# Designs tried in a protein design run: peptides against a protein of PDB entry 6RO1. Part 88

Target 1, 216 residues: chain A of PDB entry 6RO1
Amino acid sequence: LGKEIEEYIHKPKYCLPFLQPGRLVKVKNEGDDFGWGVVVNFSKKSNVKPNSGELDPLYVVEVLLRCSKESLKNSATEAAKPAKPDEKGEMQVVPVLVHLLSAISSVRLYIPKDLRPVDNRQSVLKSIQEVQKRFPDGIPLLDPIDDMGIQDQGLKKVIQKVEAFEHRMYSHPLHNDPNLETVYTLCEKKAQIAIDIKSAKRELKKARTVLQMDEL

## One batch from the design tools (peptide; made by RFdiffusion4, then SolubleMPNN)

Design b2_p19_1_s4 (from b2_p19_1, 7 letters changed)
Fold by OpenDDE base, seed 3:
Structure b2_p19_1_s4 (fold): chain B 216 residues (1-216), chain A 19 residues (1-19)
Amino acid sequence: as target 1 above (216 residues)
Amino acid sequence: VKPEFDASRLTKVSEIIIE
């Protein structure tokens, strides 16, 4: 179900309006999970389908990603690889096909104008880490329906199934846990916090006010 | 672990700017 949602989100017709500089995105290329990176820019490349001669534009997004230092030395011949969990890595601007975006966050960061200095790139990593600390349950995602405006009925059905499944997963383990009341209270509190966050966010969306995360 | 969509992480805010 998660993969089915990703198939909608990574389509250029839906995601391009949200690929502003500073947008947090998750990048995955086959077996390589780069985790969360930051959009720098995107470009449209003309592509011609070999069989039909039809123009099929390719969209490339430049994303600041944490890469292994080893892969960077071979960058002329090999694609960048994600930093190992135990490695510091180095932040690099990597061209990524838009369909490799596995998630898009509601969070945008201010990024340095000049990303040529290593220190400027590494400062963005510190900012990502700070965001992750603020969101221990995971970085918030754009709502594909409410935020991204995707009207596809197939997606709506998938989301409803995911919500129902998650509700059941949260409800069923709660039913089997002898600490049901504590977990229920925590889940209700989390759900209420999520509702309050959603409500506050709806009010903010209605108010067209950009929330600074420091005010959250 | 494939990044799975988690509805609990959905944010109904179009943009959160962090300085």
Scores: peptide ipSAE 0.051, ipTM 0.649, DockQ to the pose 0.349; fails the geometry check
Fold by OpenDDE base, seed 4:
Structure b2_p19_1_s4 (fold): chain B 216 residues (1-216), chain A 19 residues (1-19)
Amino acid sequence: as target 1 above (216 residues)
Amino acid sequence: VKPEFDASRLTKVSEIIIE
C-alpha cells in the first residue's frame, strides 16, 4: 500500500506544485536511501525517446541531501551515495529525478540564500534534525488527497484499505490470527505507510500551518 | 528566491538518460 501511494505522489502532475524551495522530501534510489532532504529547485528537461521520437520530459529536482564523504570525493565521476547511519556525512545539492521522491512533507524550511558554503548546507541538516526531534513519530507528510488534491480512484481505494486495516488493527487485537505474520510483513510495510499517513494526517491536523519554521 | 549554490558540486543520484 505504501509503494502504491508512492507511485502516485512522485508523479510530476501531482508533486511539482509542492516542490518549492525548502520543502522536505524523502529520496530513495533503489538500495540507496538518502532519507529526508530539502528541495532547492526543480527543472524540466527535454527528453526524446530514442525509439519513438516521442518527447518525454524529465523532471529533475535539486535536493540538499546528506551524502557520504567518500562519495563526495568522487563526485565528479560518481553518483552521490547516502551517508551511513553512523556517519555525519555532508549536505550536498544533488539532482534527483522526481520519481525518486518517496515522500513529500508538509514541512518547509527556510534555507540559506547561499548554499555554496559548507556551513550553510550543514545548517540545513541541523534544521532537519530539529524537525525530526519535534516530530518523534515521523516528519509529517502531505496528505495526497487533502493537500495534494489527487483525485485518482485507485489511490482513494488504497487509502480506504489502509484506513480499514488500521481500524481493524486497533479494534481487533492482532494476537490471535496466525496468518498475521505473512500479512504483517506485507501489511507492516503497508501499515507503516498507513501509520505514517495517519500520523502525518494527525500531525498535519496539528501542524495545519505550513510550519514556516521561521525560527529554524 | 532560488538559493545560490555551486553547480559544480552537483552530484547526480540517478543517470539522467537523455534519450
Scores: peptide ipSAE 0.013, ipTM 0.466, DockQ to the pose 0.023
Fold by OpenDDE base, seed 5:
Structure b2_p19_1_s4 (fold): chain B 216 residues (1-216), chain A 19 residues (1-19)
Amino acid sequence: as target 1 above (216 residues)
Amino acid sequence: VKPEFDASRLTKVSEIIIE
């Protein structure tokens, strides 16, 4: 279900308005998880489909990502690889196809104007790490409906399924209670409270994100 | 309005492309 949501959010028609410089995004390429990076810029590339001759524009986003130093030595011939868990790595600007964005955060960071110096790029990593410390439960995501404005009925159905699944998962330990109606009302209240807490946490995260955007 | 960014200020690596 999470993957199904990703199939919507990485579409250019939905995500491009939110790819401002400083936006936190998560990048995955097949087995390579780069984790959280920061958007620098994006561009539209002309692409011609070989079989149909139809113009299919490609969107490339330049993202500051933590890369393995070993992969950078061969960067002329090989694609950048994510830093290993045990290495520091180095922050590099990597051009990434937009469909490789697995998540988009509500958080937007200030970035240095000149990213040529290594120290300036590494300072952005420190900022990402600070954001992660401030959000121990994970970096906040843009809401696909409320923040991104996606009106697709397929996405709404997926979200409803996720919410129903989460509700069932949280309700499952309580299913053996004979006071099911009261527990369902309490679980609906708790699910509504959890939705309200999640909404309130989202609103609080939005409020904190807005406040932190002013402090960062 | 998205701010324009000067690409000359960037150090770029190879493009990540899914074949």
Scores: peptide ipSAE 0.018, ipTM 0.462, DockQ to the pose 0.027
Fold by OpenDDE base, seed 2:
Structure b2_p19_1_s4 (fold): chain B 216 residues (1-216), chain A 19 residues (1-19)
Amino acid sequence: as target 1 above (216 residues)
Amino acid sequence: VKPEFDASRLTKVSEIIIE
């Protein structure tokens, strides 16, 4: 289901409006998970489909990603590799095909205007880490329907399935409780309260984030 | 395998700007 959602969100027609500089995105290339990076810019490349001759534009997004230092030595010939969990790595601007974006966050960071200095790039990593600290349950995602405005019925069905599944997962431990309605109402209230608390914590964290960033 | 997508992480906020 997550992969099905990804198939929608990484489509240029949907995601391009949200690929502003500073947008947090998750990049995954096959076995290489770069984790969260920051959009620097994107470009449209002309591509001609070999079989149809139709112009199929390729979209390349430059993403500031934490890369292995080892991969940087061969950067001219080899694709960048993600930093190992135990290494600091180095933040590098990596050109990524848009379809390799596995997630798009609602979070947008201010980025240095000049990313040539390593210190400026590494400062962005600190910002990402701060965001991660603020969101221990994970960096918030753009809602594909409400935020991204995707109207595709297929996606709506997928989301409904995910919501139903999550609801069932939350309800399943409680399905054996004969007070299902009260527990559903309490779970809906708790889910709504959790959503409201999460929303309120998000608002409070947004307010604190704005306030704490003034202290940074 | 933790589902890579967690719907609980969806936000109703289109943009959070962090300086």
Scores: peptide ipSAE 0.063, ipTM 0.650, DockQ to the pose 0.325; fails the geometry check

Design b2_p19_2_s1 (from b2_p19_2, 6 letters changed)
Fold by OpenDDE base, seed 5:
Structure b2_p19_2_s1 (fold): chain B 216 residues (1-216), chain A 19 residues (1-19)
Amino acid sequence: as target 1 above (216 residues)
Amino acid sequence: MEEEYKKMLEETEKNLIVR
């Protein structure tokens, strides 16, 4: 269910109005979880679908993310990697495809105008950590319906199922709810989303290969 | 402790645009 909501939220037609500078976003790339970062800017890139020759616009969001210092030394040849749990890391502006946004927060931070100095980038990490301390149950998310105005009936049905599942979890902590069918439909949809994520990852890998070829 | 928390609150309120 949560992943089904993610697949709606990261669609450019829904999320672009909320990708203002300072917006907190969560970034995941394959097995790499960067956690929470801050939107700096976004851009539209022209892309051509490799199979049809059709124009498919890529949306790239520049996100300030906590990166491993090891990955930054190799930044000319290697993609940025998330900081290890025990690593301090370094905040870097990373170009991220919009479909790699796993969450969008209702929280927006004021960011320094100049992010070239390391100290200005690291100040934003302190601000993220302060927000995390204020929200011990997790950083608040944008509501897909109330905040983002998404009218998609598929999403509304997913949210209603999440709310009904959460309500059942909270109201009956000890009852084996015999709604195995709802868990199965959730697992099947989770599998479909995992396929769609795998397809999107393949397209991302192809698009990164194209972006790396344009930089070469 | 309270004054540092209050300053941190004020700095974060200045930096937090909840929209």
Scores: peptide ipSAE 0.022, ipTM 0.507, DockQ to the pose 0.463
Fold by OpenDDE base, seed 1:
Structure b2_p19_2_s1 (fold): chain B 216 residues (1-216), chain A 19 residues (1-19)
Amino acid sequence: as target 1 above (216 residues)
Amino acid sequence: MEEEYKKMLEETEKNLIVR
């Protein structure tokens, strides 16, 4: 279900309007999980399919990502690697194919205009870490339907199945099946994350409306 | 330590755009 939603949100036709500078995005390439990064810019590259001669445009997003210092020393020929869990790492602007975006946040950050200084790049990491502290249940995601306007019937059916599953989990009294407990603990964590994201998004929208009213 | 953290929080709050 989560992977099926990812297959919609990373499509250029849906995500490009939301790839503004400062947007929080999660980047994953195969086994390499970079975690949360910040969009700097995006570009459209002309690509020609070798077999059809058809224009297949590649979309590349420049994302500020936490990279290992070791991968940066070898960066003349090697792809950037994510920082190890215990490593401080260094924030670097990395060109990322749009299909490698595993999540898109409703949160945007102000980014420094000049990202050449290491201190300016590392300040963005501090900002990401502070967002993560404010959202212990996870950084708020863009809603594929309500925020991104995805009208795909396949996606609507997936979301309805998730909501119906969540509703069934909350409405069934704990029947004493030990195999249900492990599925329930994983699904309660995911459902609690989804509810807390929706609540946090509503509170944040209210707080922003209050801040805009205090500036008037 | 607490004042530097508070200042960093305030700077980070100024950088948080929820849009």
Scores: peptide ipSAE 0.025, ipTM 0.546, DockQ to the pose 0.280
Fold by OpenDDE base, seed 2:
Structure b2_p19_2_s1 (fold): chain B 216 residues (1-216), chain A 19 residues (1-19)
Amino acid sequence: as target 1 above (216 residues)
Amino acid sequence: MEEEYKKMLEETEKNLIVR
């Protein structure tokens, strides 16, 4: 279910309008979880499918990600690696294929105009960490239907199944099926994400209202 | 340290765009 939703969200036809500079995105490449990063820009690359000659455009998003310092030393030929949890790491602009975006946030940050200085890149990490502190239950996601406007009936059915599962879960707290815990953790993450999107949209609206009151 | 954290918080709040 969570993966099925991800398969819709990372499609260029749906996500590209939301890949504005400063958009928070989560990047995962196989075993490498970079966590939350910030979109810098995106580009369309012409790709020709070797078997059909059809133009299959590749979309590459430049994302400011927390990378290991070791991976940066080999930067000429090797892919950047995520910083270890205990490592300081360094924020780097990494070209990422759009299908590696595992999540897209409703949050957008102001980013420095020049990301060449390390201090400017590290300032963005501080901003991400502050957003994470404000959202202890997780950074709010874009709603695929309400925010992204995805009209796909397959996605609507997946969402309805998740909502119906969540509703059944909250109505029947006693089914300790261990395979449920993983699906529950994904559904709780999604329900919590949906509730947290709605609450976080309210809290961000409140915080924006509070910021407007403190400027008076 | 506390003033730098407060200033960083205020700067981060200013840098938060919703939508």
Scores: peptide ipSAE 0.024, ipTM 0.559, DockQ to the pose 0.288
Fold by OpenDDE base, seed 3:
Structure b2_p19_2_s1 (fold): chain B 216 residues (1-216), chain A 19 residues (1-19)
Amino acid sequence: as target 1 above (216 residues)
Amino acid sequence: MEEEYKKMLEETEKNLIVR
C-alpha cells in the first residue's frame, strides 16, 4: 500500500510542482536509503527513446544528501552512497532521478544561496535534524489528494484501502495494549500537527499575501 | 548551548515554508 502511493507521487506529472528549492524529500536508490535531503533545483533532460525516436524527458532533481566520505573520494567514478548511521558524513548535491524520490514533505527550508562551502551544506543538515526533532513521529508528508491535488481514482482507492486498513488495525481487539491511548494521542497529535501545519500554511499564505501587498 | 539552539530553532522556524 505505501509503495502503491509512492508509485503515484514520484510521477513527474504530480511531483514536479512541489520540487521547489528547499523542499524536503526522501531519496532511496535500491538498497541505498539516503533518508531526508533538500531539493536544490530540478532539470528536464531531453531523452530520445532508442526504439521509437519519441522524446521521453528525464527529470533530474539535484538533492542535497548526506553522503559517505567514501562517496567523496569516488565521486568521479562511482555513484554517491548514503552515510552510515554512525558516520558524520558530508552533505553533497547529488543528481537524482525523480522516480527515486520515496517521499515528499510538506516542509520546505530556506537554503544558503551558495552551497559550494562545506559549512553551508552542513548547516542544512543541522536544519533537517532540527525538523526531525520537531516531528518525532516523522517528518510530515504532502497529502497526495489534499496538498498535491492528485485526482487519480486509482490513488483514491489505494488511500481508502490504507485508511480502512489503519482503521481495522486500530479497531483490532489485540491492540488492547495500554499504549493504544498513547498511539491515539500520537495520531491525534500527528493530525493536530497536520492541522497546525495546514493552519500555519494558511497564515503564511495570508502573511505572504500581506507582504506582497505591502511591497506593492 | 541553549541560546544557540533557540536561535537555530528560530532560524529553522523562519526557514520553514509549509506548503
Scores: peptide ipSAE 0.021, ipTM 0.550, DockQ to the pose 0.267

Design b2_p19_2_s2 (from b2_p19_2, 6 letters changed)
Fold by OpenDDE base, seed 4:
Structure b2_p19_2_s2 (fold): chain B 216 residues (1-216), chain A 19 residues (1-19)
Amino acid sequence: as target 1 above (216 residues)
Amino acid sequence: MEEELKKMLEESEKNLIVR
């Protein structure tokens, strides 16, 4: 269920309008979870599929990501790797294919104008960590329907199933159906996204209140 | 500047800008 929502939100058709500089995004590449990073910019690359001659435009987003220091030594030849959970890491601008965006936050950060200095990039990590502290239930997500304007009936059905599952889970905590585990792993990812959206909406409301207080 | 930022925040109901 969460993966099904991800399959909508990472489509260029839906996400490109929200890839503004400073937007928090979550990046996953296969087994590599970079966690939350910050959009710097995006570009459209012309790609021609060699076998069909079809124009398949590649969308590349430059994202400030927390990378392992080991992977950066070979950054000219090797793909950046995520920092280990226990590692401080280093913030790097990494070119990411748009379909590798696993989540898009409602949060936007101010980013330094010059990201060449390491200290300026590391300041953005401090800002991400501060946002994470302000949102203990998770960083606020864009609502795919209300915020991103996705009108796809498949997505609406997915969200309705998630809401109905959450409602059932809250209403009936005790259904021990063992076949639920596989449905639960898919539904937990969706329920987690719906919880994340709902917590995000609540925390967005709180954070708007905090931002309005800091602007007075 | 604050009014423009507030207006950008209000016009983009979808963006929480954190400094």
Scores: peptide ipSAE 0.129, ipTM 0.627, DockQ to the pose 0.107
Fold by OpenDDE base, seed 1:
Structure b2_p19_2_s2 (fold): chain B 216 residues (1-216), chain A 19 residues (1-19)
Amino acid sequence: as target 1 above (216 residues)
Amino acid sequence: MEEELKKMLEESEKNLIVR
């Protein structure tokens, strides 16, 4: 189900309007999980399919990602690699194909205008870490329907199945299966996290509407 | 003015700006 939602959100048709500078995005490339990075810019590259001559535009997003310092030394010829969990790493601007975006946050950061200095790039990592601390249950995601405006009936059916599953889990506590309690506690934690994120997003929306009304 | 405010509000609603 989560992967099925990802198949919609990473499509250029849906995500490009949300790839503004400072947008938090999660980047995965096969086995390489870069985690959360920050959009710097995006570009459209003309690509011609070699076999059909059809114009297939490639969308490339430049993302500030936490990279391994070892991979950067070799990066004249090799793709950047994610920092190891125990590694500090270094924030680098990495060109990423848009389909490698595994998540898009509702969070947008202010970024330094000049990202050439290492300190300016590392300041963005501190900002990401501060956002992660403020959202212990996970960085808030854009809602694919309400925020991104995706009208695809396939996606709506997936979301309805998720909601119906969540509702069944809450309405029928299967009292008698000890293996269900562990799945229930994990799913209740995930669902409570999703509810708390939706509620916190609604409260932040209300609070910002109030703050903007005071500044007008 | 109201439409620009609504657009800024819609942009702000979709943009949790953390300073």
Scores: peptide ipSAE 0.078, ipTM 0.602, DockQ to the pose 0.109
Fold by OpenDDE base, seed 2:
Structure b2_p19_2_s2 (fold): chain B 216 residues (1-216), chain A 19 residues (1-19)
Amino acid sequence: as target 1 above (216 residues)
Amino acid sequence: MEEELKKMLEESEKNLIVR
């Protein structure tokens, strides 16, 4: 179900309007999970399908990602690798195909104008980490329907199934295990937090404030 | 820096959500 939602949100027709500089996005490439990064810019590349001659535009987003120090800087031939969990890593601007975006956050950071200095790039990592501390249940996502405006009936059905599954999980009487009440209270709190976040998002949709991180 | 960032994020927690 989560993967099915990802298949909609990473489509250029839906996500491009939300790929503004400073947008938090999650990047995954095969087995490589880069986690959360920050959009720097995006570009449209003309691609010609070899078999049809049809123009299939490729969209490339430059994302500031936490990379292994072993990752070669912007080598046209070598893909950046994610930093190991125990590694400090380095924030690097990585060109990413838009279909590798696994999540798009409602959060948008102000980014330094010059990302050439390492310190400016690393400051953005500190900002991401602080956002993660504020959202212990995970960085808030754009709602595919309410925020991204996706009208696809397939996606609506997937979301309805997720909501119905969540509702069933919450309505299922956890039988007599006292530890389950704690899990349910946490799940209900998480669901209520998700509803409250959704409600708060509706009110906050009126406040266009970009976090200015430059003065830190 | 971390405390100032924390304060800015607390003051702007509502403002983290940008359309």
Scores: peptide ipSAE 0.060, ipTM 0.646, DockQ to the pose 0.335
Fold by OpenDDE base, seed 5:
Formats: C-alpha cells, structure tokens, sequence
Structure b2_p19_2_s2 (fold): chain B 216 residues (1-216), chain A 19 residues (1-19)
C-alpha cells in the first residue's frame, strides 16, 4: 500500500510543482536508502527510448544528501552511496532521477545560496536533524490528494484501502485491552498529534514561504 | 504541461523571494 502511493507521488506530472528549493524529500536507489535530503534544483534531460525512438524526458532533481566519504572519493566514476549509520558522512548535492523520490515532505527549509562550502552543506544537515527531532513520529508528508492535487482514481482507491486498514488496525485492539483508558489516551494523543501535524502541515502549506528554523 | 509546471514552480519561487 505505501509503495503503491509512492508510484504515484514520484511521477513528474504530480511531483514537479513541489520540487522547490528547500523541499525535504526522501531518496532511495536499489536498496540504498539515503533518507531525507533537501531539493536544491531540478532539470529536464532529453532522453530517447531505445526501443521506440520516442522522446522520453528524464527529470533530474539535485538533492543535498548525506553520503559516505568513501563514495565521494570515487565520485568521478562511482555513484554516491548513503552514509553508514555509524558514519558522520558528508552532505553532497547528488543528481537524482525523480522516480527515485520515495517521499515528499510538506516541509521546506531555508538553504544557503552557496552550497560549495562544506560548512553550508553541513548546516542543512543540522536543519534536517532539527526537523526530525520536532517530528519524532516522522517528517510530515505532502498529502497526495489535498496537497498535491492528484485526481487519479487508482490512487484514491489505494488511499481508501490504507485508511480502512488503519482504521481497522486502531479499532480492533481497543476492544480487547483491559487498559482501555491508557490506550485511549495514547490514541487521543496520537490523534491529536496527527491533527496538530495536519494543522501544522496546513499552516506550512499556507505558509507558501520557506520555513526558517526559528519559525519551526 | 511541462511549461505549465515550470511556470508554477517559477511562480512558487517568486512567491518565496518576495520576502
């Protein structure tokens, strides 16, 4: 279900309007999870389908990602690799095909105008980490329907299945737990946190402005 | 479509720069 939603979100026709500088995005490539990065820019590349000769435009997004230092030494010939969990890594601007975006956040960060200095790139990592601290249940996502305006009936059916599954998953355990009050207060807190996240998402969406860290 | 997407981005970026 989550993967089926990703298949819609990463389509250029839906995600391109949201790939503004400072947008938080999650990047995955062939088992490499880079985690959350920040959009710097995007570009269209001319591509021709090898079998049909048809024009198939490739969209490349430049994303500031935490990369392993080892992969950076070989950067002339090798693709960037994600930093190991125990590694500090280094923030690098990596060209990423748009279909490798696994998630798009409602959050937009201020980014330094010059990302050539290492310190400026590392400052963005601190900003991502601060957002992660503020959202312990995960960085808030764009809503595919309400935020991204996707009208696809296939997606609507997937979302309805997810919502129905989540509703069943939350409704069934509550009937059999003898500590109903503690579970209700946790569910109410989680629902309130979800509402507060949704309201914050709406405010962040209404705030057509790059969030400064001071405003988070 | 693509030019419209680019315009939407440029308009979104313009709305950010006006601070």
Amino acid sequence: as target 1 above (216 residues)
Amino acid sequence: MEEELKKMLEESEKNLIVR
Scores: peptide ipSAE 0.025, ipTM 0.586, DockQ to the pose 0.033

Design b2_p19_2_s3 (from b2_p19_2, 5 letters changed)
Fold by OpenDDE base, seed 2:
Structure b2_p19_2_s3 (fold): chain B 216 residues (1-216), chain A 19 residues (1-19)
Amino acid sequence: as target 1 above (216 residues)
Amino acid sequence: MEEELKKMLEETEKSLIVR
């Protein structure tokens, strides 16, 4: 279910309108979880499928990611490695295929115009960490239906199934089903999406409320 | 920094409403 939602979100027809400079995105390549990064720009590359001659456009997004010190600057996602948990790392602009985006946030940051200086890139990491501090339950995600406007009936059914499961899970505290872990990981990812959407809506409401409280 | 973050969140909200 969480992976099924991801399969919709990372499709160019849905995500491209939301890949503006400063958009928070999560990048995962196989076993390498880069965590949250910031969109710098995106490009459409013409790719010719070798077998059909059909133009299959590749979409590449440049994402500012926390990389290991061993990572090369501006390396392809395959060459870049995420910083270790206890490593400081360095923020680097990495070209990422759009299908490697595991999440898209409702949050959009201001980024420095020049990302060549290390200090400018590291300032963005501080901004991400401040956002993470404001959202202890996780950085808020774009709602695939309400925010992204995805009308796909398959996605709607996946969403309804998880909402129904969450409702059952909250109504039935007997967490003893071992199939619950796989469904929990799936429902935690989607409960995390729904909690992140509700948390985004609540934090948008709180940000409005805090702004209203700071005006008092 | 906190006020800048609030402004960025507000602008993000506005950008979602306009789309």
Scores: peptide ipSAE 0.019, ipTM 0.554, DockQ to the pose 0.085; fails the geometry check
Fold by OpenDDE base, seed 4:
Structure b2_p19_2_s3 (fold): chain B 216 residues (1-216), chain A 19 residues (1-19)
Amino acid sequence: as target 1 above (216 residues)
Amino acid sequence: MEEELKKMLEETEKSLIVR
């Protein structure tokens, strides 16, 4: 169900209006989970399908991601790799295909105009970490219907199934399916986060003011 | 710097949670 929602959200026709600079996004490429990063910009690349001559535009979003330092040394030949959990890593602007966005947050950060200095990139990591502290249950997601305005009936049916599943889970607490706990934890986290958004916004502003004043 | 920071903060307040 979560994956089915992702299949709608990462489509350019739905997500592009929300890929403004500073938008928090989650990036996953196959086995590589970069976690939360920040949109810097996006571009449309002309792609001609070799067999059909059809223009299939590729959308590339530049995302500031926490990368392993090892992957940066070979950046000319190797794809960026996510920082290990125990690694500090380094924030780098990585070109990402839009379909690799696994989540889009309702949170939008201000980013430095110049991301060439390491300190300016690292300040954004501090801001992400502060957002994560303000949302212990997880960074709030854009609602695909209410926020993103997706009118797709398939998505509405998926969401209705999720809601009906959630309602059944609340009604039947005894289904200890380990997959259910993961979905439930994600859903409870989503609901609690939605309530504290206004408070967390004010606190995040204060925290960013302090973090930027300490770095400037 | 301070005015630009203030502007950044004001823009962040407006944009921080886009519903």
Scores: peptide ipSAE 0.017, ipTM 0.503, DockQ to the pose 0.369
Fold by OpenDDE base, seed 3:
Structure b2_p19_2_s3 (fold): chain B 216 residues (1-216), chain A 19 residues (1-19)
Amino acid sequence: as target 1 above (216 residues)
Amino acid sequence: MEEELKKMLEETEKSLIVR
């Protein structure tokens, strides 16, 4: 369900109006979870689809992210990597494709005008940490309907399912069970595995379709 | 900055409670 919502919110037609400087966004690239970062700016790049000649614009958002110091040394040849849990890391402005935004917050920070000094970038990390401290249950998200104005009926059905699930979850006697956190962690793991299986099946189907096209 | 952040967070929290 959360990933199904993500498939809507990361679409440029929905999220671009909310990618103002200072907006908190969560960035995930495959296995690399950068966590929460701050939008610096976004740009539209003209792209031409190689097979159709149609204009397919790419949207790149520059996001201030906590990166590993090791990846920064290799930044000329390698993509930035997230800081390890026990690593301090360094805040860097990273160009991110808009579809890699896994969440968009209602929170918008003030950012320094000059992000070239490391101290200015690290001050933004302190601000993110202060926001996280104030929201122990998680940084507040933009509501895709009420804040983002998404009218898609598919999304409305997903949200209704989430709300119905949450209502059942909070009304369930297990919600007061001291083992609830363990049960939730197991349910989240099961949900993640189900998504990963679905993704792998889609990739396998795509790969098989490509192989069939090469045999044709 | 910290005071502006505090105000912004308080406004955000108020907006969330109204939902």
Scores: peptide ipSAE 0.019, ipTM 0.554, DockQ to the pose 0.138; fails the geometry check
Fold by OpenDDE base, seed 5:
Structure b2_p19_2_s3 (fold): chain B 216 residues (1-216), chain A 19 residues (1-19)
Amino acid sequence: as target 1 above (216 residues)
Amino acid sequence: MEEELKKMLEETEKSLIVR
């Protein structure tokens, strides 16, 4: 259920108004979870699909993320990787596709104007850690309906199901039912499968488009 | 140009980092 909400909030038509400098966002790409980062800037790149002539605008957000130092050494050839749990890592400004935003916080941080110095980037990590200390139950999210103004009826139905599920969890405090962890794990698995199906459908569509271009 | 844009798009879709 939570991941079905993610599929709405990362759409440019909904999230772009909230991608102001200093906004806390969570970045995830497949198996790479960067955790919480901070929006620096966003840009719209005009892309023309070669086969349809249709404008398919790409939205790129520059996010300050905690990256592995190993990935930074290879930054010319390799994508940035998240810092390992035991690694200090380094804060880097990473250009991220908007659809890779898994969460958007209600929290906005003050960020230094110049992020070229390492110390300025690392100061933002300290600010993120301070916010995490203040919110032990997790960094607060933007409400998709009340804060983001999303009118989609599919999203409203998902939220109602989440609220009904949460209400059932809290109304049955004595059911530390091991089934709830199983249902969360199943919801996470189902949502990972939905991402994998969406990825596989994109790859299949690409492969089909390449095959159609080799036949022309 | 179009092939380079297509390659950059494919790399961008496979990578977290937009090159």
Scores: peptide ipSAE 0.000, ipTM 0.346, DockQ to the pose 0.016

